# Peptides against a protein of PDB entry 6DSZ: the designs that were tried, part 57

Target 1, 361 residues: chain A of PDB entry 6DSZ
Amino acid sequence: NYVVTAQKPTAVNGCVTGHFTSAEDLNLLIAKNTRLEIYVVTAEGLRPVKEVGMYGKIAVMELFRPKGESKDLLFILTAKYNACILEYKQSGESIDIITRAHGNVQDRIGRPSETGIIGIIDPECRMIGLRLYDGLFKVIPLDRDNKELKAFNIRLEELHVIDVKFLYGCQAPTICFVYQDPQGRHVKTYEVSLREKEFNKGPWKQENVEAEASMVIAVPEPFGGAIIIGQESITYHNGDKYLAIAPPIIKQSTIVCHNRVDPNGSRYLLGDMEGRLFMLLLEKEEQMDGTVTLKDLRVELLGETSIAECLTYLDNGVVFVGSRLGDSQLVKLNVDSNEQGSYVVAMETFTNLGPIVDMCV

## One batch from the design tools (peptide; aimed at target 1 T42 L314 E348)

Design b2_p22_1_s1 (made by RFdiffusion4, then SolubleMPNN; from b2_p22_1 with K5A E6A E9R T19E)
Fold by OpenDDE base, seed 5:
Structure b2_p22_1_s1 (fold): chain B 361 residues (1-361), chain A 22 residues (1-22)
Amino acid sequence: as target 1 above (361 residues)
Amino acid sequence: SAAIAAAFRAPPLDWDALEEKL
């Protein structure tokens, strides 16, 4: 009997950066199937703090900071629709991960979406949104005193949602999503009424976007709006301004992940299916009235990494490249290119031993 | 690693300089 020591999962399926352990600590959280790894980002590198077993494969992992919290809380949704909100608590040397709230958000009726689970959090922490099933948008109201995550569904007329995000700077929680119908792909916005449990008309829409539009990035203020990433184009829309670029370099491989670098949304990392790392730049124009508008979009190739499942900017130009297919990496972004024209240098590589094949023997 | 430690202790990326070079 070879006790195959259950090798810890090494493939990364999610990563997030924030302030989970304290208000001051910068954390990297890594999802590896059912395992959550918590690190502190330090001048010496990644310091491991805690490993947590989850009751299922992590499908959504998002940090958020409700009003009056000193540090971020962690929302986790598993592939079995177990939802929880976790808090880090340290008392001396004792480290506890506290479940603030939990619930099962599975519906008895619904077609699971082919594009998988999408989970998003309103930037003002009013709600969590979940696209679990076609034609449904699930809402979990965020209440500080509620230990039970209660959800309700809003019917979504658009059956084939590709991606969805909450927008920034909206009076009401507002989603922006790419969807597909027989006429092509489109972008639409809806306001989410918690009171009426319905959608209201959102601030804008864009019909007939690129046929392969696959990702929505919500842009924070002062720009607001959203970036729509396709195979051939990157577009910005905020209701008042539309801008599109079609840089030839992105046509070579599909962009599959992104991460915001700047808190103001001026820069984003983009990763493609070939492991190319790009910077998306939002050029600002300051108007005479002090308003900031988007002047232009640029995309620059930084270099190559492992094929990213997820990207997260840490600090000092260090990026964590979470890979499912290859080795995860810490990489350094440099101002000067190397001899090969790359701005990316690998600092550390985390060996991926492949998928844990659950051999049900 | 010493390389990681050095990289984290390095000055933050000068994004303006990067944008000018790209």
Scores: peptide ipSAE 0.055, ipTM 0.754, DockQ to the pose 0.924
OpenDDE base, seeds 1, 2, 3, 4: peptide ipSAE 0.000, 0.025, 0.021, 0.016; ipTM 0.312, 0.607, 0.533, 0.433

Design b2_p22_1_s2 (made by RFdiffusion4, then SolubleMPNN; from b2_p22_1, 7 letters changed)
Fold by OpenDDE base, seed 5:
Parts: C-alpha cells; sequence; structure tokens
Structure b2_p22_1_s2 (fold): chain B 361 residues (1-361), chain A 22 residues (1-22)
C-alpha cells in the first residue's frame, strides 16, 4: 500500500497582498493550484493563518474593498469558471472563510481565449470584468445583497485581447486593453454601461503600439491612464499625455509580471522571464496650478530572483516572488548594492517540487 | 529565520535614496 502522500502544491500561480484578515493586518495570499494559503505579514516574518482548498485551480485571485467594508474581500475565479467572493471572519480562535457570493460564470458557447483567463476589478468596486472567451467581456455587477454572482456578456469587436485592466479615476467603469488585429497591436478604452449592458466609447485609444505589447498597468490618480509594456518599449497614455521609453535592458527578456509598490503609482516592480527584477519609476512634475503630471519614465535593474509568475511588495523593502517554474522567494530590496551590483538579497527560498502532475490514478 | 526577522524589523525602505543610487 503506497500511501502516496499527496504532495502539497508548491508552484505558485498567483499572489496578492492586502488586508483580508482584518483592517490592520497585512496579508500575503498565495495561490498554489487548488490551494489558497493565507499569511499575516509580521515583524517576525510570514505567519501562516489558514489554508483553504478550492473547488478547482485558482485562475484569478484579487482583493477588493467595497465601499463600507472595513477589510478586503477576496474574489476567486477557478479555471472551471467557479467564481466566489470570500470574507475572512475570526471569532476568538475560530477562523472561518465565509462565501459571501458564488456563481458559475461559464458560457455554453464561446471560444476560450488562448491567452487564458483574465479577471479584473473596477477600482471603485462597481463590477468585476472577465475576459474568458474571445469576443466577449463578462461583467459581474458587485451588489452587497447578492449571494449569487450573476454575470452578463458584452460583445467585444476586438477578438484577440492580450491584456485588460480597469482604469482609475473614471466616472463610469472604464477598461483599457491591448488587442491584436491584422494591422498589429493597439490600445483601446471602453466605458462599461451597467444599465445598458454595452460598451460606450472610452476616453482615448492608441493605434499601432509595439507589436509585442503584452501588458496593461492601470495607473492611479493623480496620473491616471495606463502603462503599456512591450518587448522593446514602455509607454504611458492617459488621453492627454503620451510618453514612451525604449530602454535597451528590457529587450533581453520579456516582462511577464508587475506589482505596484505605492498607492500613487509612482513605482512598480517588474519581473521578466529571466528572473530579472526591475523598478519602473514615474517621475512627477508639479505644475504651477498644483496639478501633477508625468515628466518621465525610468526603468532600473534591481537584481535577479527566481522567475516570477507574480510579484508582491509586502513592507520594509520585502518582496514576495511567487514562482511557478522555480523556487518562490522572499527578497529584500536594499538602498545600497552588493558587491555584484545587486539591490536584491534573497532571504528565504521556498522549494518548488515541480508541477503537480494530476496523474489520475 | 533570523534574517527574515531582521528584514521585517528593518526601517522602511528609503525609496528616494534607492532611486538616487539607480
Amino acid sequence: as target 1 above (361 residues)
Amino acid sequence: SEEIRKAFLSPPLDWDALVEKL
């Protein structure tokens, strides 16, 4: 009798930081296939709080705070299109993960997108957006009283969406996306009407971006707009301001993940396919009227880590590097470089034992 | 580890100082 001790998944396929357990606690949430690990970030390191089994592989994991919530809620979408909104509840020593809402958002008809599942949340928590199928954008309205996650589809004319985000500072929920057509890659925006269940024309578009433009980063106020990351270039656009850089260093490997370091969107961590960790800097210019505009973009190499599937800044220069292909790491950013010129020091490494081969025995 | 503890007990990262070094 080989007791195949079902080896716990070690490959990280998502991570997020926020205030899930309480308003005051800083949490690291890690998705490992069907498992969600919840940690509290403490002065002593990562304290494990709970492990949660999900009914499928976690495809989307996002924290969000609806108006009037004291702490973040967790949206999860599985690869089988099971959606839920989870709340952490503690009563003394009893820890419960409450399902506030759930639903299956699978369509009977649709071509699953080759670039996988994208899930995004409106910064004002008006809706969740899902790109599950080509030519469709699924909307889940966020309603406090709704225990059943109901969704509707809006048709996208753009069949090949590469990446999509909700923009900040928009009166209506507004998406920004990179798409590909026969003429190349482009950026477009749409306002999402919950009432009419349709797209309205967004504030801006940019045709003929870099051919390998792969990532959209929504930038918070005061800058607003979006950053578009390609293989050769990083561009910013907010409707009024356009800026592009082409730092030679990013050409060496494709940027595959990002994380915003600060609430104002002045700094981002970028990870590439070689495990290089960069900082993207948004340089501010304060105008005479007190408005803040983008002066410049800068990209700087911090150092090398495991190949990140996801990055999240914790606190005190500590970054969690979630890796699918290699060992996940806790790394520290330092002000001064080491002897090798790296600003990154690995503090802890979490051994990745490889993919769980679902051997159906 | 003691290293992790030291890291999390470290002062906040001086981003401006880091950015000046880059």
Scores: peptide ipSAE 0.540, ipTM 0.947, DockQ to the pose 0.903
OpenDDE base, seeds 1, 2, 3, 4: peptide ipSAE 0.129, 0.402, 0.404, 0.394; ipTM 0.729, 0.904, 0.902, 0.900

Design b2_p22_1_s3 (made by RFdiffusion4, then SolubleMPNN; from b2_p22_1, 6 letters changed)
Fold by OpenDDE base, seed 4:
Structure b2_p22_1_s3 (fold): chain B 361 residues (1-361), chain A 22 residues (1-22)
Amino acid sequence: as target 1 above (361 residues)
Amino acid sequence: SEAIRQAFLAPPLDWDALEKKL
C-alpha cells in the first residue's frame, strides 16, 4: 500500500485578511484547493498557526463579523456546495476550528453558472448571497443560534450575472451586479427582502456599461456605491454621482483581482493577467457640510508581481499576492521607486509546484 | 526571513507621499 503522500496543494485560489484568531491578531488566510492555511501577521513576519483540510475545493472564503462577535468568523463554501461558518478557538495550547454552522446549498435543479461560484456577505452581516446557478440568487440568512445553514432562492431575471456584491450603507441588504444580455453589459441593483424572499427595486442602475465590465467593488462609507472595472474603463456610481476613467495602461491586460487597502475605500490594489499591480485611488472632496464626495479616480502602476488570483493587503505596505499560475509572493510597497521605476519589491516567494498530476503510473 | 521582519517593522507606507510622486 503505497500511501502516496499527496503533495500538499501549492496553487492559491483565495486569500483573505482579518481578525480570525483574536480581535487583536491580524491574520492571513490562504485557500489552496482543499486546504486552508491560517497565519498570524507579526512583527517577525507570517507565523503559521494551523492548516485545515476541507472536504472539497474552497470556492468561497470570506471573513465577517456579526454584531456581538469579538472577532471575525469565516464563511467557506466548497465547490461541492458545502457551506460552513467557522470560528477559531484557542484554549491554552489547544487550537480548534469550530463549525458554528453548516449546510449543503446545492439545488436539485439549476444550470451551474459558467463564471463559477460567487459568494458575498452583506456588510451588516444580515445575509450571505450566493450566485451558484443562472437565474437564481441564493440567500443564507445569518442567525447566530442556527447551527444549520438554510438557504432559499430568489429568481433573477438577469440570467448572465458576471459579478455581484452587497453595497454598503443600505437600509436593506442591497446587491449590485454586472450582467450581460443581448444588448450588452449593464449594472443593476436590487434590495433583498428577507421577509418576502424577493427582490425589490434597488436605488440605481446603469445600462450599457463597457462591454467587458467584469468586476464590482462595493465602496464603503463615506463614498458608498460601487466601482465597475472593465477592460478599458473604471467607473464609479453611487446613485447620485457617476464618474468614469479610461486609463490607457489598463487596456494592455485584463484586471482580474482587487483588494481594498483602506477601511474607508480610498485605495484599492488591482492585479491584471500580466502580473501588473496597480493602485486605484479615490480622490475625495470634503463638502462644507462635512460630507465626502468622490472628486476623481486615479490609477497608478506600482510594479509587477506573480499573476494574482487574489490580493490582500496585510500591513505596513506588505501585500500577499496569491497566485494560481505562478509562485505566490509577499511583496513590499515602497514610497520611492527603484531604478526600474517599480514601487514593488518581492520579499518572499512561495513555490507553486502546479497541480499534482496524479501520474497513475 | 530577515527581509520579512524588516518589512513588518518598517513604517507604514506614506500614501500621500506616494500619491504625489505618481
Scores: peptide ipSAE 0.019, ipTM 0.509, DockQ to the pose 0.914
OpenDDE base, seeds 1, 2, 3, 5: peptide ipSAE 0.000, 0.022, 0.027, 0.010; ipTM 0.319, 0.554, 0.564, 0.497; seeds 1, 2, 3, 5 fail the geometry check

Design b2_p22_1_s4 (made by RFdiffusion4, then SolubleMPNN; from b2_p22_1, 6 letters changed)
Fold by OpenDDE base, seed 2:
Structure b2_p22_1_s4 (fold): chain B 361 residues (1-361), chain A 22 residues (1-22)
Amino acid sequence: as target 1 above (361 residues)
Amino acid sequence: SAAIEAAFKAPPLDWDALVKRL
């Protein structure tokens, strides 16, 4: 009996950073198909803490901190619609990953969306939102005492949602999404009523955005609002302020991932399909009344990396480049360019042995 | 590696300086 030791997955499907192991530790969490890898970011690099096998391919992985938690919790949704909330617990040398809550959120009826599973968490931790099926938005209310993840569906009139996020600074949980109809692509907002289990009209909308608008980034306060990324343009909107740029440099290849660098949302890393790494900058203008508004948007090319599936800014200009198609990397951002004009230097490379062909056994 | 250790121990990037040079 040759026990073919199944090779561990190496392709990265997602990565997140936060304070999962403790309030003080900075963690990097990496999803590799069914495997979750947990690292502590240290002065010496990435220290492995634990590996966890999941009951299916990880489709969503998000850290969040409910009010009164000392550290972040982890939400995972699998491709088979198993949802869980995980907590890291250490007792001396014993390390446990505790399931705080779990549930299956699969619907018996529904067309799975062609753009795949989207999972988002309200910044105020009131709910989780899931776009699993066309014409439905699933809501999981967040309750600390509930070990069973209960979900309900709200009908979404917009059948072809491209991307969706929760906005920051909203009195009620508010989603912002890009959708496509026969007239083109549009941005809309909805408030989510937990009580009535329905959508209310959101604060703003933008009809007829760029035809290839593909990504929504929720911007934290003081700016608020969202960034919409297309093939040719990057647009900011918050209901009051609208600003669009069309830098020629982004037209060459589609931006496919992003990561916020600053907690205040002043900078974002962007990765494209060619492995180019960009910095998106939000320039502030302070008004005489003390309000902060967006003055300008700027995009700068930093350099080239592996094609990112996900990006995570760690600390001190160190970025984890999670790659599905190529080798994942730790890279350093530098103030000074190298001889080739790049601000990016690879520090470590993690070999990708190729796609795990799901051998349906 | 010593390079990785040095990178994580390095002071935070002066992003204002970076943006001014770009």
Scores: peptide ipSAE 0.037, ipTM 0.723, DockQ to the pose 0.888
OpenDDE base, seeds 1, 3, 4, 5: peptide ipSAE 0.020, 0.022, 0.030, 0.018; ipTM 0.526, 0.541, 0.696, 0.558; seeds 3, 5 fail the geometry check

Design b2_p22_2 (made by RFdiffusion4)
Pose (drawn by RFdiffusion4):
Structure b2_p22_2 (pose): chain A 361 residues (1-361), chain P 22 residues (1-22)
Amino acid sequence: as target 1 above (361 residues)
Amino acid sequence: SSLSDSATATPLPDTYTELSIP
């Protein structure tokens, strides 16, 4: 037999922003399935540079540039457990994606978990963290000689884990995650020690959270902490400091995705399965001592995009809406809600043949 | 460069390069 592609996969599973082509090159990297698309934000709008294609299903896609690098290094993990670090190199008149490092990190003894694979990267590029199998948190230290991507497993006493994130602004690599056991689910803190290959007691106390907590947000350096998004209550956890708001405006649909807007983290974008687009706020309270603290949380609806699996703010009040169940599109957010109550205006839609359930000729 | 008010998307070429990794 023989199989050809009559149409490339159009559903968007992942999208990230960063400086990948050069410095201050606002790149939008869109993950379809086996395809990877790279764009440069120009005055025209989204203009591509190179659409590559891999022999794998892109499951983790994150950007970073470690200590003393020219441009961000891209990291990709295949669902069949192929890990690689890439680098856009336009040294010549052509374009080559050099593979700085690669290595298969499958464990012969783990069970894939509900909520699938999670790929997290340290705030200061100390290591790559993986959550492939239940009870096994895999660490991949980041240096130069680890070109044949080597790795080691730590053990995780917490068996059922929902979402994991690296916390900003800590003494060393620290992890915040939501896990489930009997008696509801909780949030626990750990410290990754890649010198002893163990877990150390985390920065702060284990808190009880909402029963349906589904997302953890890594809050940046000026504030520090973690934002946990459940079904009904949006909570902020940072050591002893704790805030939460529970608007009934949210329960109607589960919040699925989040995206950081400002570098400060004062504004966030949220998405419903009903197709909404929220703005999560961390309002500031600059005090007498020239320091900045955080006072409250406020969520107010912006309008509605399409159902988003990915979410990314690009530039100049524009957000790329990566849709898996429908057309991905480009959106302009305006201060003046011109028509109705929607601060959201569609600029461009991308044909997505969506989940093809049935068809005929 | 920043996005203009009349910004659109440029379509992708019909070809792509396969990235082979050992």

Design b2_p22_2_s1 (made by RFdiffusion4, then SolubleMPNN; from b2_p22_2 with S6D A9V E18L S20E)
Fold by OpenDDE base, seed 1:
Parts: structure tokens; sequence; C-alpha cells
Structure b2_p22_2_s1 (fold): chain B 361 residues (1-361), chain A 22 residues (1-22)
């Protein structure tokens, strides 16, 4: 009897940071195929709390805090369209992961999008948005008083959405997305009407962005708006202000992931396909009326890490580098560079034994 | 302490049912 000890997956396909275990705890959540690992971030490092088996490969993993929750809830969507909302509950030494919601969000009709599953949450927690199929945007309203989460589809005229996010500071839930048509890639916004179950015209659009524009970053207030990441350029737009940079250093390799460092959206980590780690900086200008506007964008090379599938800034300059292709890492960002000009120091390395293909026998 | 207990996600009785509106 060869007990094939099912080797635990080591390749990371998602990570998120927030306050899941308590309001006070800083957590790192790591998705490894069908497994969720939960850590508490401490001054001494990562403390493991719980591992959770999921009923499928994790495709979306997002923390969110609805109004009147003391801690974050976790939204998970699997590659087979199983959705759940999870809550961490501790009672003394007993730890339970509670399912607050579950269901299957698969449509009977639709072309699965070539860019894969995208799941996003409105910053005000009014809804979850899902791009699962071309020409459809699924909305899951988040109503606390409703015991039934009733998902619905809105038709997207734009069939080839590359990336989508909810914007911050919008009266109605507003999406910003990059899409491709025969004329190139463009950025558009839509307001989502929960009442009418339709899109309304959003606050702004930008036609003819960079041909390889691949990522949208929603920027929190006071800046607002979005950052569009391309192969050659980084663009900011908020409806009133437009600014683009084309730093030569980003042309060498495609940026594939990002993470916000500062709560106000002044800094972002960027990772490329060569394992280079960058800092994107939003330089502010304070107006006489106390309004903050974007003055400039700057990109700085920090150093090299494992090729990131996902990045999460933890605290005190510590970053988790989740890698699918290489070893995941905890790295320290230093103020001063080393002799090689790197600001990155590896603190811990987590061996990746390769992709465990769950052969569902 | 074997972290190996696959915590089965236990549905609470007050679990929200995600229903697709037809």
Amino acid sequence: as target 1 above (361 residues)
Amino acid sequence: SSLSDDATVTPLPDTYTLLEIP
C-alpha cells in the first residue's frame, strides 16, 4: 500500500493581505491550487494558523470588509465557478472557517474568456463583479439584510476585456476596464446600476491606449482614478488628469503583477516576468485648497526576486513574493542599496517542488 | 501540532445561498 502522501501544492497562484483572523491581526493568505494557507504576520515572521482545502482550484481570492464587520471576509471563486464567502471564527483555541455564502456562478451559455476569470469587489462593498465569459459581467449584490445573494448578468458590448477593477470614491459602483477591439486597446468606465441591472455611462474613457495595456490599478482617494500598465508605458487617468510615462527600464520585461504599498495609493510594487521588482511612485502636489493632485509618476528598480505570480506588501518593508514558476520568498525592502545596487534582501525562501497537477483520478 | 486537519468549510445555517436570477 503505497500511501502516496499527496504532496501538498507549493506553487503559489494567489496571495492577499488583510485582517481576516481578527481586526488587529495582519494576515497573509496564500492560494496554492486547491489549498488556502492562512498566516499571521508577526515581528518574528509568518505564523501559520490554518490550512483549508477548497473544492477546486482557487481562481479569485479577495478580502473585503462590509460595513459593520469588525474584520475582513474572504471571497473565493474556483476555476469551476464555485463561489464562497468565508469568515474566520476563533473561540478560545477552536478555529473555524465559516461559510457565510456559497453557490455556483456558472452560466449555461457563454464563451469562457481567454484572459481567464476576473473577480473584483467594490471598495464600498456594494457588489462583487465577475468577468467569466466574453460579453458578460456578473454582479453579485452584497446586501446584509438579504439571505439570498442574487447574481445577475449585465451585457458588455466590449467582448474582449483584458482587465477590470472597481474605482474608488464613486457614488455608484463604477468599473474601469481595458478592452481590445479591431482598432486597438482602450480604457472605458461604466457605472453599475443595481436597480436597473444595467450599465450607465461612466465618468471617463480613454481610447487608443498602448497596444499591450494589460492591467488596471484602481487608485484610492485622494488621487482617485486608475493606473493602466502596458509593456512600454504606465498611464494615470482620473477623468480630470491624464499623465503617462514610458520608462525604458520596463520595456525589458512585461509587468505581470502589482500590489499597493501605501493605503493612500502613493506607492505600488510591480513585478515583471524576469523577477524584477519595481516601485511605482505617485508624486503628489498639494493645492492651496488642500486638494491633492498627481504631479508625476516615477518608477524605481528595487532589485530581483523569484518571478512573482502575486505580490503582497505586509509591513515594515517586508514583501511576500508568491511564485508559481520559482520559490516564493519573503523579502525585505531596504532604504539603502547593497553593493550590487539592490534594495531587496531575501529573508526566507519557500521551495517550490513544481506544479502539482491535481490529477483528479 | 499537525496543521493537517483540512478544515472542512462548514456551511452555517445562516449561509447565504447564491442564486442565479434566471
Scores: peptide ipSAE 0.057, ipTM 0.587, DockQ to the pose 0.039
OpenDDE base, seeds 2, 3, 4, 5: peptide ipSAE 0.016, 0.013, 0.027, 0.015; ipTM 0.529, 0.420, 0.530, 0.434; seeds 2, 5 fail the geometry check

Design b2_p22_2_s2 (made by RFdiffusion4, then SolubleMPNN; from b2_p22_2 with S6N A9V E18L S20K)
Fold by OpenDDE base, seed 1:
Structure b2_p22_2_s2 (fold): chain B 361 residues (1-361), chain A 22 residues (1-22)
Amino acid sequence: as target 1 above (361 residues)
Amino acid sequence: SSLSDNATVTPLPDTYTLLKIP
């Protein structure tokens, strides 16, 4: 009897940071195919708390805090369209992962999008948005008083959405997305009407962005708006201000992931396909009326890591580099460079034994 | 404490059901 000890997956396909175990704990959550690992971030490093098996490959993993929750809830969507909302509950030494919501959100009709599953949550926790199929945007209203979360689809005229996010500071839930048509790539916004179950015209659009624009970053207040990452350029737009940079250093390799460092959106980590780690800086200008506007964008090369599938800033300059292709890492960002000009020091490395294809036998 | 306990995600009785609106 060869107990094939099913080798635990080691390749990381998602990570998120927040306050899942308590309001006070800083957590790192790591998705490894069908497995969710939960850590507490401590001064001594990562403390493992729980490992959870999921009913499929994790495709979306997002933390969110609805109004009146003391800690974050976790939204998970699997590659087979199984959705759940999870809560961490501890009672003394007993740890339970509670399902607050679950269901299958698969449509009977639809072309699965070539860019894969996108799941996003409104910053005000009014809804979850899902781009699963071309020409459809699924909305899951987050109503606390309703015992049933009723998802619906809105028709999206733009068939080839590349990336989508909810914007911050919007009276109505507002999406910003990059899409491709025969004329190129463009950025558009829509307001989502929960009442009418339709899109309304959003606050702004930008036609003819960079041909390889691939990522949208929603920027929190006071800046607001979005950052669009391309192959050659980084663009900021908030409806009133437009600013683009084309730093030559980003042309060498495609940026594939990002993570916000500062709560106010002043800094972002960027990772490329060569394992280069960058800092994107939003330089502020304070107006006489106390309003903050974007003055400039700057990109700095920090150093090299494993090729990131996902990045998350933890605390005190510590970053988790989740890698699918290489070893995942905890790295320290230093103020001063080393002798090689790197600001990055590896603190811990997590061996990747390769993609465990869950052969569902 | 085996960190490997497959915590079966237990639905609460008051579980929000994600139903498709027909």
Scores: peptide ipSAE 0.095, ipTM 0.512, DockQ to the pose 0.039
OpenDDE base, seeds 2, 3, 4, 5: peptide ipSAE 0.035, 0.000, 0.037, 0.025; ipTM 0.505, 0.385, 0.463, 0.473; seeds 2, 4 fail the geometry check

Design b2_p22_2_s3 (made by RFdiffusion4, then SolubleMPNN; from b2_p22_2, 6 letters changed)
Fold by OpenDDE base, seed 5:
Structure b2_p22_2_s3 (fold): chain B 361 residues (1-361), chain A 22 residues (1-22)
Amino acid sequence: as target 1 above (361 residues)
Amino acid sequence: SSLSDNATVTPLPETYDLLEIP
């Protein structure tokens, strides 16, 4: 009896850090196709807590904390449009993953977007937004008083959305997105009205951004606004302040992932298609009125890692590098460079055995 | 720390439907 131990998926397609198991625990959650792995981050490394089989390939995985929750909830959307909201519950030694909400968000009519599924959560947890189809934005209201999550679609005039995020510090839920039209790539904002189920004009727009602008990073307060990552440029905009840099070092390879290091949005990790790891730094200027504005942007090369599909900063300069093409890694960021000028040291490597072709036996 | 390969994949229990997404 060859027990073909069905090899567990090793290729990482998503990762997120937060407080899922408790308010105090720092967790790393890793998506490997249909598998969710939950770890506690410790001084000794990653402690495995639970592995969960999902009813489909994980396409979106986001932690969020609704008002009055003590710990984060997990939103998952599968490639087959099965959505769920999960809660971790521990009762002594018993560990349960509770489904708070579930449903299928597939539309009968729509062209699936070529850039794939995008799922985002409002920083104030007012809604989940889904870009599943061209010309549609699906909204899932997160209302505590509603026992039913009533999803609805808003028509999006911009058919070719490249990336979208919710902005921070907005009175109404506000999306910022990069889109492409025949004239090029542009950035636009919309307010989302839950009451009217429509878009209102957002606080700002930027027409004719870099032709290869591919990612939106929402920046928390005190800076607010967004960072737009291109092939040649990095741009900040918040409706008042505009700043662009074009560091030659980023032209060598396309930036493909990012992660916020500081809660205040002062630093971000950037990973490119060559496995180079960068730090993007937002330099602050304190005004005489006590307001904080962006003074400058800078990019520093930290070193090389496996080619990141996703990055997540853990704690104490430790970063998880989730790789689909190579081995995933835990790396440490050092203050001082080594003799080669690298600030990155590999701590642990997780062997990637390649894509498990789900042979549906 | 040995990531114990032996973690059994437990299917998500169909637990408490507090909220139905239509």
Scores: peptide ipSAE 0.025, ipTM 0.449, DockQ to the pose 0.067
OpenDDE base, seeds 1, 2, 3, 4: peptide ipSAE 0.017, 0.016, 0.012, 0.016; ipTM 0.455, 0.499, 0.443, 0.409

Design b2_p22_2_s4 (made by RFdiffusion4, then SolubleMPNN; from b2_p22_2, 7 letters changed)
Fold by OpenDDE base, seed 1:
Parts: structure tokens; C-alpha cells; sequence
Structure b2_p22_2_s4 (fold): chain B 361 residues (1-361), chain A 22 residues (1-22)
């Protein structure tokens, strides 16, 4: 065990919430360059469980629960394309983080995408998808018995992918992505055939979305589909239902991160480049047949925080604001506004000492 | 358990372990 006595990174570049330590525990995981911090969410606050140094800068960090697992596993991809699946194991007071699988997913040929590394996991845990290079979509099949992460590439005709997610409720793994071509930005879907190692036609597409459409949010059932966030508009589409809003308040600053609050996809936190925190609300309409459809979208300004690189809702209106440019925060969302009209109160602030340049060559 | 309104974050120790991938 090498004890690194170097100044610990303070800038947050990723955060996730889930059940990593046990099925019952709620965890907050924070990525700070090469450092992973693991907390348990308690009534009293955040209790540290373990801190781990990774073998590179964390580029992707996602929790997922394969069928028959009692707790979440952690997928990590580093900036140098080292991938691993981690499991938390506790035996009495002994805490081990076990590498269940690992591999290097770097390609010898490919242009690294300008928008950086995107890693996504199918909601049914059939595969991991990676957008690492222009014109390629890498697939890592998820198999429990595989200690070596094997991957293959599917050629993507769309060379300039802006963002991509797996959709919920699809018989086959289905991606939804925003891409740019000479005609503008568009949304498309593909089914991913693991057997044939190819794309099939997806359920829907939307050509000519907003020119600055930058983010895809996959919406869980019963709504399904996706939300597309731009500079001026927020659009919902599920193949059957289309709805767009253009609230003037979002034009003031670019939305840069999001996090789902409700498991059913009824509410999302949105953070912009000015540190404004919004709630996106999906209003439901229940049909006579018991089907749930989207009635409307609404955006509410909650208040101001540090500029979020990542957001994660914990519990009881508490949100962790992971900041790269400023101080990270634990904030409380209140039902009633303060005298300034803010629903946000800072509970804790974590001093950011600035970007640590990873000197690990 | 739900976070209390006065929830705090306990600091991590100054040292951490490197994960060795086998």
C-alpha cells in the first residue's frame, strides 16, 4: 500500500448516489481527480467510510445493479481508458474494495472526441456504452463471470455526438443521442444488438432540434423517452409524445449538469454556469386506462449555489453540489423561500484549493 | 434514515489507500 502524502485534490469532477456499501445504506461517492471518497448518508450527515486512490483520473463513475446483486457495483473509467468494476465488501470491521473486472478500452486508431469521454450503462445492466472516439460506439457486455472487460466497437455514422444515454423500458438496449451535422443538431435512437454487434433502427428520431442542444436525460417509466436540454429550450420526446418549453429564465446561463430527484422521473435538478439551481418538473396526466402521459414541463428557480460540475440528490431535500471551479456544498432545499426568494440553504461548504494538475506521468 | 436539517460532513483522514488492480 503506497501512502500518498501529496496534497489531496479538492476539485470535484464527479459524484453519484446509490447503495454501494450495502443494500440498506445510502452512499455518496465523490470523484476528485484520482481520489474516490465514499460516504454513508446518515441522519446526522455524511460519515466517511473509505477513501481510495485510483490508478488514473476518474473520467466516468457510475453505479449499477445487475440482476441478482443485492447492492450496487461501481463502474470506473479513467482518462487513460482503464476500466474497472468495483464491489464494496465488508467483513466485520474489515473493508475491502474488490475489483470484479478490469480492462483497457483504448483503441489504437480513433480521434478522441472533443466533448470528452462519455460512459453510460443500460438500465437493465446488459451493457456499458462508451463514446471515446468520433465515429465509434464501444460496447462492454456485462457478464458476471467475466473478470476481463472485453469490448467491441460499433461504427457510428454520426461523427459528432454531443451527448448519449441509454433509454429505459426498451426490449433491446437502446441509445438516444444528440449529434451535430452540417444541417444542425439532431436527436436519434439506435438499438444495440449485442449478438450481431451492430446498430438497428431505433424507435424514434427528431431532426433539427435546438442548435445548442447539449444534454440528454433518459426518463424512466412510466413516462419513458428522453429530455433534451438546450440553451433556450427543454424538449421531451418518447416516440409518441412531443413537448417543448422555452422558459426565458434558462437563457441567461447554460445548463451544464442535471440529476434525477424522483425515481419515477417526475423531478430533476438542473445547474447552470452561474451556479443557479433549478427544478425541472414533469407533470403527469393519468388516462382512464391507467396509462401515465406527460401533461407539461415546468422549470422553477430554486436558488444559487457554487457552480456545479455535478449534482446529486441525497435525501430529505439535501443535495450535494460537486464543484470544480468553486467550493463544493451540501445544501438543503426548503419548501418555503427565504426573504430573498431562495429555496436553497448551504449546510456545509468544502473549500476548493484549486485544480491539482495530475503530475503523475 | 433521513438526513437531519443540521446534517454535517465528517472529514476524511489525511491518508488514503491506492487501489491496486491485479
Amino acid sequence: as target 1 above (361 residues)
Amino acid sequence: AKLSDNATVTPLPDTYELLVIP
Scores: peptide ipSAE 0.206, ipTM 0.814, DockQ to the pose 0.832
OpenDDE base, seeds 2, 3, 4, 5: peptide ipSAE 0.030, 0.158, 0.063, 0.092; ipTM 0.459, 0.772, 0.691, 0.704

